# Peptides against a protein of PDB entry 7PB4: the designs that were tried, part 263

Target 1, 105 residues: chain A of PDB entry 7PB4
Amino acid sequence: KMLNIKEYKEKLLSTLGEFLEDHFPLPDRSVKKKKKNIQESSVNLITLHEMLEILINRLFDVPHDPYVKISDSFWPPYVELLLRNGIALRHPEDPTRIRLEAFHQ
Target 2, 218 residues: chain B of PDB entry 7PB4
Amino acid sequence: DALQMAVGYFEKGPIKASQNKDKTLEKHLKTVENVAWKNGLASEEIDILLNIALSGKFGNAVNTRILKCMIPATVISEDSVVKAVSWLCVGKCSGSTKVLFYRWLVAMFDFIDRKEQINLLYGFFFASLQDDALCPYVCHLLYLLTKKENVKPFRVRKLLDLQAKMGMQPHLQALLSLYKFFAPALISVSLPVRKKIYFKNSENLWKTALLAVKQRNR

## One batch from the design tools (peptide; made by RFdiffusion4, then SolubleMPNN)

Design b2_p21_6_s2 (from b2_p21_6, 12 letters changed)
Fold by OpenDDE base, seed 1:
Structure b2_p21_6_s2 (fold): chain B 105 residues (1-105), chain C 218 residues (1-218), chain A 21 residues (1-21)
Amino acid sequence: as target 1 above (105 residues)
Amino acid sequence: as target 2 above (218 residues)
Amino acid sequence: SMAEQTLRLMVEELVILEAEL
């Protein structure tokens, strides 16, 4: 039974990865908005897949404080996407922290 | 070959220089239709044309005609179906094209070479149950795809909520009956004992063509 | 969008699967 669940999970993760690459890719770096003064913040944006992994892991690893701090690596449209769809919740007192929705509860 | 020229036209798009774009389009479309209904299409031709039909490259009328002639000679590649589903997510196709695609997918289900990747799209198909126009065909597709591992408490709840909203639809009852078969503990509700599972006949559009394909492959 | 709904369902399923492990 557990083996089947693990295998199914792995398949689902793979499918999710492919799905995210197809439908929610990071913006192409090529839109250099010509606005002069914004320092090329060398901040490497993480994929939506990586963001979800962080949120899922935090939910299960630290269930009493399942919130993740939004870093500069979090692309703002992804954060908005997760919040808008009820996949993530913002911390009630700290808008810089988000958690994954506890769907198992 | 006339078919290769037609497929190439759809793939590459209209060459700028043709003054009579509509006549050329109609000629190539008729070529594809004629071959598809007589002999079926190769898996590679279906891959190209199915992608085109759902990409929004052409108008809805053209896309509908292309999709209606996606009749295999032998098999349909699973990869073609996965790519097609990806286009449904982008939303460049009309609602009528989506309905036609799900009807096509159900009708052609047995001709798809593999089901492993399609089974992984279970969640996507399940989400499409919320569309009233798609719901009957999606239920049929899910009935074909559902395994024990797909039957989860949250999906049962969603199906019951959907039943509460739209009533005891035969297609929804069929899917719920399958869910109860795999996980009887999750469905406490007594389902009517239906001796016959009834789905809307999605095959009607292709019935004659599918019979011909089956006869040629015997 | 359908893509966003699909994403939610996939994540929901993953969370449920993780809880079963």
Scores: peptide ipSAE 0.652, ipTM 0.509, DockQ to the pose 0.495
Fold by OpenDDE base, seed 4:
Structure b2_p21_6_s2 (fold): chain B 105 residues (1-105), chain C 218 residues (1-218), chain A 21 residues (1-21)
Amino acid sequence: as target 1 above (105 residues)
Amino acid sequence: as target 2 above (218 residues)
Amino acid sequence: SMAEQTLRLMVEELVILEAEL
């Protein structure tokens, strides 16, 4: 039973990865519209897959404080996507923190 | 079923229900209250009763009691919330009922099945910030709803004007901090780094019931 | 969108599976 769950989880993770690459890719950095002063924050944006992994891990590793601090590596549209779809919730007291929805609760 | 009879009474009952002394009304209201607090209400029952509570069909005391027992068994339909907001626009409900509705909406926010249409009502909720009685609860609701797309220059201006009028309110600071997070270029003012956003705990009225709902749905 | 709904379902299932492990 546990082996089947692990295998299914691995398959689901693979499918999710492919799905995210196809439907929710990071924006190509190439649209450098020339306007000068917006500091291209040299911050490497993480993929939506990586963001979800962080959120899932935090939910299970620290269930009493399942919130992740939003870093500059979090692409704002991904944060909004997760919040909009009820995949993530904002911390009631700290707008810089989000958690994954506890679907298992 | 006693609950079905009670809901049916409120739905089909006299449009001008006479005042607080109707023993039948009190019986049905107690039935709804008892079931709602013990088991929660089905989404369909909430749809009917929420609409009644805001329509002005009954007196303010009855509407207040109905609204206080709008506790879901599982989920609240987004359509029920949209309908409820439409009644707020008609203006037949009391100011106290409006406050209670926003408190309810914040408390039950996680139990609403979808947020897409509610998000379209952002402008309506934002306009309600001008009501001093609603402002704390509307700020909390907007804190839950706000996306980057909602953060517009005209809304920033209105929030800053409201802050100038009302002073530095914790709920307003919470919303402004969120706005600054999404659009730092629109808010040049140094907001005090308050680590803790404090909204008045609107959930206090339903805290025990919500805990029970969460336990039953596990 | 359908893609966003699918994403939610996939994440929901993943969380449920993780809780069973």
Scores: peptide ipSAE 0.659, ipTM 0.423, DockQ to the pose 0.312
Fold by OpenDDE base, seed 2:
Structure b2_p21_6_s2 (fold): chain B 105 residues (1-105), chain C 218 residues (1-218), chain A 21 residues (1-21)
Amino acid sequence: as target 1 above (105 residues)
Amino acid sequence: as target 2 above (218 residues)
Amino acid sequence: SMAEQTLRLMVEELVILEAEL
């Protein structure tokens, strides 16, 4: 039973990865819009896949404090995507923290 | 040949210079339709044309006609189906095109060469159950795809909630019965043991074409 | 969007699977 679940999980993760690349890609950095003053925030944006992995891991690793602090690596549209779809929840007292929805509960 | 020219027209798009764009388009559509219904299409032709039909490159009327003639000569590539499903997610196709696609997918299910990747799209298909127009066809597709591993408590809840909203639909009952078969502990509700699972198979637009395909491949 | 709904369902399934491990 456990082996089948692990295999299914791995397949689902792979499918999710492909799905995210196809439908929720990071914006191509290549459009150097010439506007001078946007600080090249050298912050490497993480993929939505990586963001979800962080949130899932936190939910299970630290179930008593499942919240992740929103870093500059979190692309704001992805955060809003997760929140508006009920995939993530904002901390009631700290808007800079989000958790994954506990779908297993 | 005429078919290659027609497929090439849809793939490359209309060359700007032709004043009679609509007549040329209609000619190529008729060519594809004629070959598809008489002989079926090669897997490569289906790959190209199916993606075109769902990409939103052409108008809804054209896309609908292309999709209606996605009849295989032998097999459909699983990759073509996966790509097609990806276009459904992007939302460039009409609601009617989505319905037609699911009908097509159910009708052509046995002609798809592999099912491994399609089975991984189970969650995507399950999401489409909430669309009233798609629900009957999605239930049929899920009935064909469902494995024990797909039967989860949350999906059972969603199906029961859907049944509460839509009523006891035969297609929902069929899917729930399959779920109960795989996971009897998850479905406490006594489902009427319907001996005959009635999906609306009678309304298959491709029934005659599929019979012809099966006869040619025997 | 349908893509967003699909994403939710995939994540939901992953969380449920993780809880079963």
Scores: peptide ipSAE 0.655, ipTM 0.526, DockQ to the pose 0.499
Fold by OpenDDE base, seed 3:
Structure b2_p21_6_s2 (fold): chain B 105 residues (1-105), chain C 218 residues (1-218), chain A 21 residues (1-21)
Amino acid sequence: as target 1 above (105 residues)
Amino acid sequence: as target 2 above (218 residues)
Amino acid sequence: SMAEQTLRLMVEELVILEAEL
């Protein structure tokens, strides 16, 4: 039973990765060049997959404080995507922190 | 059952011929209260009763009691909330009922099945910030609803004007901090980094009931 | 969108699976 769950989880993670690359890719670095005033924050944006992994891990690693601080590596449209779809929740006291929805609870 | 009879009484109104109108009303109200606090109400029952509580069909005391027992068994329909907000526009409910409604809406926010139509009401909720009695609870609601797309220059100006008028209220600071997060270029003012955003505990009225609902749905 | 709904379902399933491990 546990082996089957692990195998299914791995398969689902792989499928999610492919799905995110197809439907929610990061914007090409090339488009940012023209508008001068956006601070060239050389901050490497993480993928939506990496963002979800961080959120899932935090939910289970620290269930009493499952919130992740939004860093500059978090692409704002991804944060909005997760919030508007009810995948993530904002911390009630800190707008810079989000958690994954506890779908298992 | 007793609950269906009670809901039907509130929906259809008192039958003219009953000499004991007040006793009948109290009986049905107690029935609704008892079921709501023990088991919660079905989405359909909340739809009916929430509409009644805000329509002005009954007196303020009755409306307040109905609204206090709008506890879901599982979910609240977004449509019920939209209908309820429509009654706030008509102004047939008391100021205290409006405050209670916003407290309820914040407390029950996670139990509302969808948020798409509620998000379209953002402008209406934002306009209610001008009411000093509503402002703390509306700020909390807006904190839950606000998306980047809602953060507009005119809303920033209105919030700053409210802050100038009302002072540095914790609930207003919470909303402004969120606005600054989404649109830092629109808010040049250094907001004090408050480690904790304190909203008035709107949930306090329903805390025990909400714990029970969460336990039943797990 | 359908893509956003699918994303939600996939994440829900992942969370449920993780809770079973």
Scores: peptide ipSAE 0.659, ipTM 0.424, DockQ to the pose 0.311

Design b2_p21_6_s3 (from b2_p21_6, 13 letters changed)
Fold by OpenDDE base, seed 3:
Structure b2_p21_6_s3 (fold): chain B 105 residues (1-105), chain C 218 residues (1-218), chain A 21 residues (1-21)
Amino acid sequence: as target 1 above (105 residues)
Amino acid sequence: as target 2 above (218 residues)
Amino acid sequence: SEKERLLRLMVEELVIIESEL
């Protein structure tokens, strides 16, 4: 039974990864490269997959404080996407923190 | 199309001249059931049939069967849900139909195209918490709908009063935990950290159908 | 959107699976 669940998890993660790449890709870095202004630290945006992984891990690793601080690596449209779809919830007192919805609860 | 004929029958009502009204009704009902479970229904078909199921036009048995087959092919219109809730307010539907509707609404929540108008119905749903038969499903619905702006002191008081009356029900604890999350200052009571929010999801009548809908829309 | 709904469902399923693991 556990083996089947792990295999199913792996398949689901793979399917989710492909789905996210196809339908929710990061904006092409190519367009902003043309304005040469030097110093804006190219904040490496994480993928929606990575964002979800962080949120899921936090939910299970720290269930008493399942909130993740929004970093500059979080693409704002992804945060908004997760919030508007009820996948994530914003911390009521700290708008810089979000949690994954506890669907298992 | 057989489905169009069936939907048209329910919409227009039985043509008076048919001696075998019950046989015709059953035929059309089976047609709707078969299509709904195999392929799902279009949003327009759900709009029509959902309204019929809650209007009291047919008997409770027929309404129950119609409501059980309100399975979307793709989406459910928010307007259909708002209309359905309006029928609940008229009080012509049975208590069992109301329970089934809330179960349906929770089950189909993610298939509803928009939530803006449904969110405006928050107060209506919250008032339905007082119905013991509805309370578990309404708590689940409110858990899905609740935003910070909905968490008001008067609602907190009502939930705590309800908890005092009904005891620490898992569905009520889930909603209270969400309320405490949004407004910790309003809820001084230590809620037990339940690792699992148990809404009675296990008996979702549509579980298989929902899986099929999700698979078709992938 | 339909895509956003599917995303939610996939995440929900993943969370449920993780909870069983």
Scores: peptide ipSAE 0.660, ipTM 0.427, DockQ to the pose 0.374; fails the geometry check
Fold by OpenDDE base, seed 1:
Structure b2_p21_6_s3 (fold): chain B 105 residues (1-105), chain C 218 residues (1-218), chain A 21 residues (1-21)
Amino acid sequence: as target 1 above (105 residues)
Amino acid sequence: as target 2 above (218 residues)
Amino acid sequence: SEKERLLRLMVEELVIIESEL
């Protein structure tokens, strides 16, 4: 029984990964719009898949404090996407922290 | 051959210089239709054309005609179906195209080579029950896909709420009956014992084509 | 968008599955 659930999870993660790559890719870095003051923040942005993985893991690993601090690696449009769709919630007192919605509760 | 040229036209788009774009499009569309209804299409041809039909590259009339001729010679690739569902999410196709797609998916269900990835889309299909135009076909699809592990308390609640809103629809009753079979403890309501599961669209647009496919693959 | 709705549903399903493991 547990094996089947694990296999299903892995398949679902794979399907989600492919879906995210196809429909929610990171912006192509090559559009260097020449606007002057863009500090080339050399920050490696993480994929939406990686962001979701972090949020899911935190929800289950630390259920009493399921919030993740938004780092510079978090692409702001992804954060907004998760929040506006009710996939993530912002911490009520700290706008720099977000959690995954506890859909199982 | 004529089919390869037709598929290539839809895939690559119209060659810039053709004065009579509409006549060329109609010629290629008729070629695809003729081959599909006579012999069926290869899995690769279905992959290409199904993607085109749902991408919004062409107008609704063309997309509808392409989708109606997505008849397999042998099998349909599961990957083609997953890609198609991804296009439904993009929202570039019309509501009528979405309905036709679900009808097609139900009609062609047995010809899809694998079901593992389609089963992972269960939650997506289930959410489409809220669309009144899709609901009958989605219920039929879910009836084909539902496993015991899919029958969750929250889905039962959603189905019962939908029944309260829409009434005791035959397609919804069929799905609820299946849910009760897998998880009787989750459904306290007495469901009428239906001897025959009835889905309104048992006579699909592809009845004749499906008979021909089955005869060729015997 | 339908894409965003599908994303939510997939994540919801993952959370539900994870809770059962």
Scores: peptide ipSAE 0.649, ipTM 0.546, DockQ to the pose 0.533
Fold by OpenDDE base, seed 4:
Structure b2_p21_6_s3 (fold): chain B 105 residues (1-105), chain C 218 residues (1-218), chain A 21 residues (1-21)
Amino acid sequence: as target 1 above (105 residues)
Amino acid sequence: as target 2 above (218 residues)
Amino acid sequence: SEKERLLRLMVEELVIIESEL
């Protein structure tokens, strides 16, 4: 039973990864060339896959405080995407923190 | 090969210069149709063409014809099915294409090489039960996919709610009976004992083609 | 969008699976 669930998880993660790459890719860096002055804060944006992984891990690793602080690596459109679809919730008192929805509860 | 040229045309799209785009499209579509119904398609060809049919790259009429030609020579890759489902979610295909896809998926279910990734999409398929046009085919698909681990209390509630809304549909009763088999404690209601599970298999568009494929692979 | 709905469903299923591990 557990082996089947693990294999199922791995396949779901693979499917999700491919889905995210195909349909929710990070924007190509090429668009921001026009505004000269803002120092290219070289903040490497994480993929939506990586962001979801962080949120899922936090939900299960720290269930009493499942909130993740939004870093500069979080692409704002991804955060908005997760929030508007009810995949993530914003902390009621701290707008800089988000959690994954506890779909299992 | 004429088939390779046809697949390549659909994959790469029409080369700009031909004034006769529609005739070229029809020629390639007929090539795919002829090969698919005669010999079946290779898994790689199905992967490419199934993706195209659901991507919204072409019009609904073309997509429908392509999807009707997704007849395997031997097997369908589960990856192709997963990718196809991802396109269904993007909403670039028509409602009729979605119905046709679920009909295809049920018809071709035994020809899919693996079911493990498809089983991961169980929740997605289950959510499609709310669509009245999809519901009969989704119930059939879920009947084929459902394992004990998929039978959850919330899904039971959803099925019972759907039954309350739609009435005692044979396809829904079949799925509920399977749920009761796996998890009798979750379904307190008495279900009518149906000796025969009647899914609308009689209208399988691919029945003749699948018989031919099975005969060739014997 | 249907794409976003699928994303939600995939994440929901992943969370459910993780809870069973």
Scores: peptide ipSAE 0.649, ipTM 0.544, DockQ to the pose 0.531; fails the geometry check
Fold by OpenDDE base, seed 2:
Structure b2_p21_6_s3 (fold): chain B 105 residues (1-105), chain C 218 residues (1-218), chain A 21 residues (1-21)
Amino acid sequence: as target 1 above (105 residues)
Amino acid sequence: as target 2 above (218 residues)
Amino acid sequence: SEKERLLRLMVEELVIIESEL
């Protein structure tokens, strides 16, 4: 039973990864070169996959405080995407913290 | 080959300079249709054309005709199906195209080479049960896909709620009966013992073609 | 968008699976 669930999880993660790459890729770094004035914040943006992994891990690792602090590595459009679709929730008192929705509850 | 030229036309799109775009498109559609119904299409051709049909690159009439002729010569790649489902999520296809896709998916289910990736889309298919037009075909698909691991308390609740809303539909009862088989403790409701599972005959559109495919692959 | 809906559903399923492990 557990083995089948793990295999299913791995396959789902793979499918999710491919889906995210195809439909929610990070903006091409090449477009940044032409607009001079946006400060090259050298901050490496994480993928939406990595962002979701962080949020899922936090939800299960620290269920009493499942909130993750939004860092500069979080691409703002991804944060907005998660919030507007009810995948993530903003902390009621701290707008810099988000949690994954507890769909299992 | 005429088929290769037709597939290439749909893949690359219409060359700007052709004054007779509609006649050219119709010629290529007829080529694909004739080959598909007579011999079936290769997995690579299905991969290309199925994605085109669901991408919204062409109009609904063209997409519908392409999708209707997605008949395999031998097998359909699971990757093609996963890509197709991803296009359903993008919303560039009509409701009628979605219905046709689910009918196609059920009809062609046995010709899909692998089911592992499709099984991962279980939750997506399950969410489509709320669409009244899709529900009968989605129930049939879920009946084919459902494993014990997919039978969860929340899905049972959703199916019971759907049954309360839509009534005791044969396709819902078939799926619920399967759920009860896998997880009898989750379904306390006495389901009528149906001797026969009745789904809408989604295969009817491709019945002759499917018979021909099965005969060629024997 | 439908892609965003699919994303939600995939994440929902992943959370449910994770809760069972």
Scores: peptide ipSAE 0.648, ipTM 0.560, DockQ to the pose 0.535; fails the geometry check

